Peptides against a protein of PDB entry 9GMZ. Designs and how they scored, part 96

Target 1, 343 residues: chain A of PDB entry 9GMZ
Amino acid sequence: TGFPLELLTRPATERLAYFENYTVAHPRLKEVYEILMRTIAEPAGASFIFVYGASGVGKTTLRLRVEQKLTELALPKLESDRARVPVVGIEAIAPESRYFNWKEYYTRALITLEEPLIDHKFDYGVRGISRDNFGKINVESKVVAPALRRALENALIHRHPDVFFVDEAQHFGKVASGYKLQDQLDCLKSLANMTGILHCLLGTYELLTFRNLSGQLSRRSVDIHFRRYCADSPEDVQAFKSVLLTFQQHLPLAETPNLVDHWEYFYERTLGCIGTLKDWLKRVLSDALDREATTITLKDLQKRALSVAQCQKMFKEIQEGERQLSETEADVQNLRSALGLGA

## One batch from the design tools (peptide; made by RFdiffusion4, then SolubleMPNN)

Design b2_p14_3_s3 (from b2_p14_3, 6 letters changed)
Fold by OpenDDE base, seed 1:
Structure b2_p14_3_s3 (fold): chain B 343 residues (1-343), chain A 14 residues (1-14)
Amino acid sequence: as target 1 above (343 residues)
Amino acid sequence: DELEELRRRVSGSV
């Protein structure tokens, strides 16, 4: 089924919003979604889930779909337990300095935990944290990071989400020294342990470097690799073409564009990353709607494509990440062989 | 109400 035909008579803003909100249920997304949902339901003593994959593979879309499903599943319980939240999701900020800004992290996490509509103000027990008349958290500048941490610990314990999501989690690893990286991991580990809340860190392949620094985290973590589609796999190529077919049916234009015939060009400029593909099509759709165009052309696609140089850079980063994972898989095989377990 | 907002978010994503 394509887009609702009634959208063709709607404003460009509604047509664009439809496409923005539309999610293709592609095989890799579905697979990772099922693994993640299962792991959240049954963490088996894990304190961390690591979801890693290429930039633009669709990690944020995955998070949002899981958040939606966890919310749906929690709704019946939330009627009786108004203090509970089903899920919390934040994005880690890239440090402006060689130091991660924990104060900012804790502040953003607290703000996310406190949606303005809670009738009962939770007392954080921390001076300088207040709510305004709209229920919005205000954190005074004098509040130090350790106090914000205690406030967040108390809030997480009280609200008891099924999972705490941290998107762009590779930013925890963007510190200058290995010692400081370990301290950051120990801080996160301590937060998870003190609250009893499962943490899910989503990020690029740079997250692997962060994960590998703590042998203790490895014992209490589940890894999920969100793979891109690979052109050397006929199954992956077919899945990618099917995504293009679905997107062309869901572009709210008078004439359905033929995206599938250009699949190689789409692959060249997305590297098999569906998030990158969606963002590209969104830009092209916006341009088409601004021109009141009936369809999109190859020329319209070319105008909004990533440059070859951008794709080459992204591809090198992907290849390095995939190589590191392949080496880890080989190490697992070597370990299994050394243990007398078959490959 | 937070619960109503959560319901809206769940229902509006269909």
Scores: peptide ipSAE 0.052, ipTM 0.736, DockQ to the pose 0.035
Fold by OpenDDE base, seed 5:
Structure b2_p14_3_s3 (fold): chain B 343 residues (1-343), chain A 14 residues (1-14)
Amino acid sequence: as target 1 above (343 residues)
Amino acid sequence: DELEELRRRVSGSV
């Protein structure tokens, strides 16, 4: 089934919003979704979940779909438990400085926990935290990071979400020294332990550096690799073509564009990353709608494609991440063999 | 109603 045909009579803004909100349920997304949902339901003493993969693989889409499902599942319980937040999702911000800004992180987390719609306003016990007439939290500049941390700990305990999501979590690793990276990880561990809330960190392959730094994290974490589609796998190529077929059916244009015939070009410029593909098609759709075009052409695609130089850079980062994971898998096999456990 | 808004958010995300 394609897009609703009534969209062809709607404003360009509504057509673009439809495509932006549309999600292709592709095999890798489904696999990672099921693993993540199962792990959240049965964490088995884990305090962390790490979801890592290429930039533009679709990690934010995964997060949003899990947040939606956890909210849906929690709705019946929220009738009796008015203090509960079913799930919390935040994006970690790239620091302007060489150091991660914990004050900003805690402030954003508190703002996310205190959505205006939540009637039950929690007292954080911290001076300089207030609410406006719309229930929006305001944090005065004088409030220090340790006070904001205590406020967040209290809020997480009171609101008791099933999981706390941190998207773009590789930004925690942006520290001037390896010693400071350990301090960041210990800070996150302490927050998870003090609150009893499961934390899910989503990010690039830079999250693998967190896996290597702490033998204690490895005991209390679940790792989920969100893989791209690989051109050397016939099954992955077929899945990628099927995604293109679905997107071409869901572009709200009068004439269905033939994206599948250009699958190699789409693969070359996305590296098998479905988020990168969706963002590309969104830009091209926006241009087509601005021109009141009936379809999308190869020239329209070429105009908004990532450059070869951008793709080469992204591919090197992917290859390094995939190499590190392959080495880890080989190390597990070697360890099993050395322990006398059959390969 | 908070619950109605959450229901709307869950239903509107197709």
Scores: peptide ipSAE 0.044, ipTM 0.734, DockQ to the pose 0.070
Fold by OpenDDE base, seed 4:
Structure b2_p14_3_s3 (fold): chain B 343 residues (1-343), chain A 14 residues (1-14)
Amino acid sequence: as target 1 above (343 residues)
Amino acid sequence: DELEELRRRVSGSV
């Protein structure tokens, strides 16, 4: 089934919004979704979930779909327990400075937890945190990071989400000279321990550095690798072509473009990352709608493609991440052999 | 109502 044909008579804004909101349920997304949902339901004493994969693989889409499903499943219980939120999701910001801004992180987390619809003036227990008449949190400039942390701990305990999502979590690895990355992990670990809330960190392969830094985190973490599609796998190529076929059916254009015939070009410029593919098609669709075009051409695709130089840079970063994972798997086998366990 | 907003978000994201 393609897009609703009535969209062809709708404004360009509605046509674009349809495609933006559309999610292809591709095999890797389904697999990671099921693992993540199961892990959230049965954390088995885990305090952390690490979801790592290439930039543009679709981690934000995964997060949003899990947030939606957790909200849907919680709705019947929220009628009786109005203090709870089912899920909290934030994006970690890249610091302008050489160090992660914890004050900004805690402020954003508090703003996300305290949706304006809570009639209850939650006492943050911190002087200089208030709500305006519209229920928006105001944090005075004088409020220091340790006070904001206590406010966030109290808010997480009170609202008790099933999971706390942090997207782009590799930004926690941005540590100033002389500071240890371990100190950042100890801060996160302490927050999870003090609140009893499961934390899910989504990010690039830079999150693998966190996995190896703390044997205590490793004992209380679940790792989920969100893989890209690989051109050396016939099954992955077929899955990627099937994604292209689905996207071409869901582009709200009068004439269905043939994306599948250009699968190699799409693969070359996305590296098998479906998020990168969707973002590219979104840009091209926007241009086509602005011109009132009936379809998308190869020239339209080329105009909005990532450059070869950008793709080469991204591919090197992916190869380094995939290498680190393959070495870890080999290290596990070597450890098992050294312990007298069969491979 | 917060519950109505959550219902709206679940329904609007399909």
Scores: peptide ipSAE 0.062, ipTM 0.750, DockQ to the pose 0.035
Fold by OpenDDE base, seed 3:
Structure b2_p14_3_s3 (fold): chain B 343 residues (1-343), chain A 14 residues (1-14)
Amino acid sequence: as target 1 above (343 residues)
Amino acid sequence: DELEELRRRVSGSV
């Protein structure tokens, strides 16, 4: 099983798009997908789901696959309920300033709620929010963040998505003070409570800081750790090699590159993060297609690899996150022992 | 049809 051979006669843009759209169903992605889907179906009174893991582990891919599945499952109901949106997914933007831009966040969320089911009849109840002839939301500059929040609350209640996804959610934490972080969490908590919509925040291990700041949030949250593959686990190494094998079979090139034999180099430069691997291979594929190359060489890979310094920085961030989780697990065991529950 | 667009999005990512 490989790429469709007809792609070899197609334009470079189509060949690249094929690989970009291709997803390897690797074990960690499947595991987290199943947990997330189950949690969305049965939130058990949770208002939040936190999905945390290394940068480039594949959180965006997870989100997109869940969004797709939730849409598929909702299709039969959407025939009768045209107001419903199955899922809403946005990416949090890093603040340009020390302040999170809530106006922009609410605006992007509102725009996303119009796609793909545009209800031209829905009134947001806010002056200065309109739709163009294409159903796109126009927000006048005079509209302030509190008004956009009310519009979003109304839209979420009316559209009733199964989940509201926020990707790169660590950007909520990029505020200069713990106090501002608490205010942001309270704002998100209030939005979830007022709308009754489950929120899923996907991000780096910096999301653990959010969990630890509010004992009330922890009681209403489900945590999902999206782990990388670890080189000290034979099973994880085998899974990583299997991902490389799958990618080499799905690179639309005339000659199948040997990626698997270089697995250690791929691991060194991705830290076991499949998203990082995919993005690396996309860059290399793009370069190969631009040169009309028949295959990818190790030299081509080296040209687009992350630097050792970048990998060292990323690895330090991963180790800190993994350490914090390990400490939390130890604290749970200590608590259980202290309660007389045993190991 | 907006519903057909949703169906297309679901089908195209296989």
Scores: peptide ipSAE 0.039, ipTM 0.730, DockQ to the pose 0.034

Design b2_p14_3_s4 (from b2_p14_3, 7 letters changed)
Fold by OpenDDE base, seed 3:
Structure b2_p14_3_s4 (fold): chain B 343 residues (1-343), chain A 14 residues (1-14)
Amino acid sequence: as target 1 above (343 residues)
Amino acid sequence: SELEELRRRVSGSN
């Protein structure tokens, strides 16, 4: 089944929005989704979930699908418990300085917990936090980070989300010293422990550095590797081609573009990352719609492709992350062997 | 209501 043919008569904005909102259910996304949903349902004493993988692998799509499903599953309970939210999701910001801005983090988390549609006026117990006429939280400049933390702890306890998502969580690791990284981990661990809320950190392979800094965090965390598709795996190549086939059927153009025949070029410029692929196709679709084009050509694709230099940089970052994981797997096998546990 | 918005978000992504 392709896109609704009625879209061909609709404005370019609606055609683009259709493709932007379209999600391909590819095998790696489904696998990680099932693991993540199961882990959220049964955390088994875990306080953290780490979801790591290449930039553009589809972590944001994973988060949005999990948020949607958790909301759907919570709806029957939300009719009786109007204070509950099913899920909270924020994006971590890259620090402008050598210090992570905890004040901004807590403020954004509070704003996300208190979407304007919440009829329930929760009192945060903190002076200088108010709501505007639209129910949006206003935080006065005088409110300090420790007060915002207490407000967030109270809000998380009151709203009881099934999970707290932090996207781009590698930004916690972008502090200048290992000591500051440890303090940040301890701060997050304390927040999870004080609230009883499961935290899911999504990010690049830079999260591995963060994960490995705390043996205590290691005991209370579940790791989920969101893998890219690999060209050396026939199964992964077939899955990648199937994604291309699905995308070409869901591009709202008069003539179906041939993407599948160019699969090697798509792989070269996405490294098997479906998010990167989707974002590339969005840019190309936008250009095609602006020109009122009937289809997408290889020339249109080439115009919006990542450069070879960008792909080489991204590939080095992926290889380093995959290497670190492979070394960790080897260390586990060596430990098992040393313990007299069979392979 | 918050509940209606949550329902809308769930239905709009199918």
Scores: peptide ipSAE 0.029, ipTM 0.710, DockQ to the pose 0.035
Fold by OpenDDE base, seed 5:
Structure b2_p14_3_s4 (fold): chain B 343 residues (1-343), chain A 14 residues (1-14)
Amino acid sequence: as target 1 above (343 residues)
Amino acid sequence: SELEELRRRVSGSN
């Protein structure tokens, strides 16, 4: 099925918003979605889930779809438990300094937990946290990080989400020393343990550094690798072409563009990352709508493509992450063989 | 109601 044909008579803003909100259900997204949903339902004593993969693979799309589903599943219970928030999702911000800003993190988490729609005003027990007339939380500048942490712990316990999502979680690793990275991980562990709330960290392959730093995390974490599509796999190439076919049907243009015939060029400039592909097509669609164009051409695609230099840099980062995972898989196999558990 | 608005958000994102 394609886009609703009525969009062709709608403003450019509505046409662009349709494409922005559209999600292609591709095999890797579905696989990771099912694993993540199962792990959230049955964490088996895990305190953390790590979802790692290339930048632009679609981790934010995965998060949003899981948040939507958890909210849908919680709706019947929210009628009896009006204090409950089914899921919390935040994005970790890149620090302006060499140090992660915990005060900003706790403030954003508190603001997200207290959607103004929640009728039950929770008292955080912290002076300098107030609500405006719209129920939005305001945190005074004088409130210190330890007080905000206690407020967040109390809020998470009271609201009892099924999971707390942190997107772009590699930003926790942006610290000046390895010792400080351990301290960041211990802070996160303590928050999960004190609240009893499952934390899901989504990020780049830089999250692999967190797995290696703590043998205690390894016992209480589930790892999920969100893989890109690889050009050396015929199945992955076919899946990537199928995504292109779906996107070309969902571009709200008068003439359906032929994206599939250019699949190699799309692969070269996205490295098999569907989020990167969607963002590229969004930019090209925006340009086409601004020109009132009937379709998208190869020239329009070329104008908004990532440069070869950008792709080479991204590919190097991907190869390093994939290498580290392959080495870990080999090490597990070697350990099993050495233990006499068989190959 | 809050619940109706939440239902609207869940339904409108499809």
Scores: peptide ipSAE 0.009, ipTM 0.417, DockQ to the pose 0.032
Fold by OpenDDE base, seed 2:
Structure b2_p14_3_s4 (fold): chain B 343 residues (1-343), chain A 14 residues (1-14)
Amino acid sequence: as target 1 above (343 residues)
Amino acid sequence: SELEELRRRVSGSN
């Protein structure tokens, strides 16, 4: 079980694309995938799903796999209902100013809803929004954010996706005041309520601060923690070694590199984050293919590794996030005890 | 070393 051997005769671009498109089905990804798919199918009155975890844990990979599966499951219905979309996915942009650009957010969401396979001319009910001959949305500069919001609400109601994904959702929290952050939460809540569309926000542990500011969102949200692998857990170490073994089998090189023997070095420079690991191996593979190398060496790995300073910064951010979650779990337990619900 | 300190912290994440 490995890469197709015919790739060894293919161009470097095709070999790199194979590895880029390859996904290791590791235990934490599978667990979070199953929870997320179940929650999307049966939201039980939830309007929000929060998926949080370390940077580079694999949240984007999770999103893409869920989007793919929701599309696959919707295909038979899309033949009869050409207006329906199975899923909408956007990435939140970091604000250039102290204010989140809602006009740009709504415009990007509308453009994403207008994937070129949808021949259906939808009237957004807003002057200054048009489609070109290629189905691309054109938004005139004069269109204001409240009008774009109404257009998005109408489009989401008409197309009725199973979920609306927002990746890098911690960027909503990067506003200058707690009041403005509450207003942003209320805006998102209103969009979910007006459309009846389930929203899934994926982000770093900074998303917890955003979630905790709204006691009303907490009542209508499902939380999913996408954990990294921890070196203090023998099970997590074995899972991480198994991921390394799978990646070494799927690097399209003439000689299989021994990644597993270097597992401690890989763990030190990824902090147990599989996305960080994949990105590192992609860079190293690209360098190897450019040199027409038969394999990768420890020296090749060291050349593309994150610095110790980068890893220390990332680890501090992880520890702070894990601490905040542990405190929240303790607060829930204290609340249960105070209510006379046994520990 | 800075590397040894990182290893110690990564191993000591309870």
Scores: peptide ipSAE 0.016, ipTM 0.457, DockQ to the pose 0.044
Fold by OpenDDE base, seed 1:
Structure b2_p14_3_s4 (fold): chain B 343 residues (1-343), chain A 14 residues (1-14)
Amino acid sequence: as target 1 above (343 residues)
Amino acid sequence: SELEELRRRVSGSN
């Protein structure tokens, strides 16, 4: 089934919003979704989930779909327990300095935990944290990071989300020294342990470097690799073509564009990353709607494509990440062989 | 309420 045909008579903003909100249920997304949902339901003593993959693979889409499903599943319980939230999701910010800004992290987490529509204001027990008349949290500049951490710990304990999501979590690793990186890991570990809340860190392959620094976290973590589609796999190529076909059917244009015939060009400029593909098509759709065009052309696609230089840079970053994972898999095989377990 | 907003978000994502 394609887009609702009634959209063709709607404003460009509604047509674009439809496509933006549309999610293709592609095989890799479905697989990672099922693993993540299962792991959240039954963490088996894990305190962390690491979801890593290429930039633009669709990690944010995965998070949003999991957040939606956890909310849906929690709704019946939330009627009786008004303090509970099903899920909390934040994005980690790239540090402007050689140090991660914990004060900002804790502030953002607190703001996300406390949507203005909570009938009962939670008291954080911290001076300088207040709510405005709209229920929005205000944190005074004088409030120090340790106090904000205690406020967040108390809020997480009180609201007891099923999971705490941190998107762009590789930014925790962007610190100048190895010892400080360990301190950041220990800080996150302490937060998870003190609250009893499962943390899910989503990020690029740089997240692997962060994860590998703590052998203790490795024992308390589940890994999920969100793979891109690979052109050397016939199954992955077919899945990628099927995604193009689905997007083709869900572009709210008068004439259905033929995206599938250009699959190689789409692959070249997305590296098999569906998020990159969706963002590209969104830009092209926006341009088409602005021109009141009936369809999109190859020329329209080319105008909004990533440059070859951008793709080459992204591909090098992907190859390095995939190499590191392959080495880890080889280490597992070597360990199994050394244990007398078959490869 | 927060609950009403959560219900709206869940229902609107179809």
Scores: peptide ipSAE 0.028, ipTM 0.714, DockQ to the pose 0.035

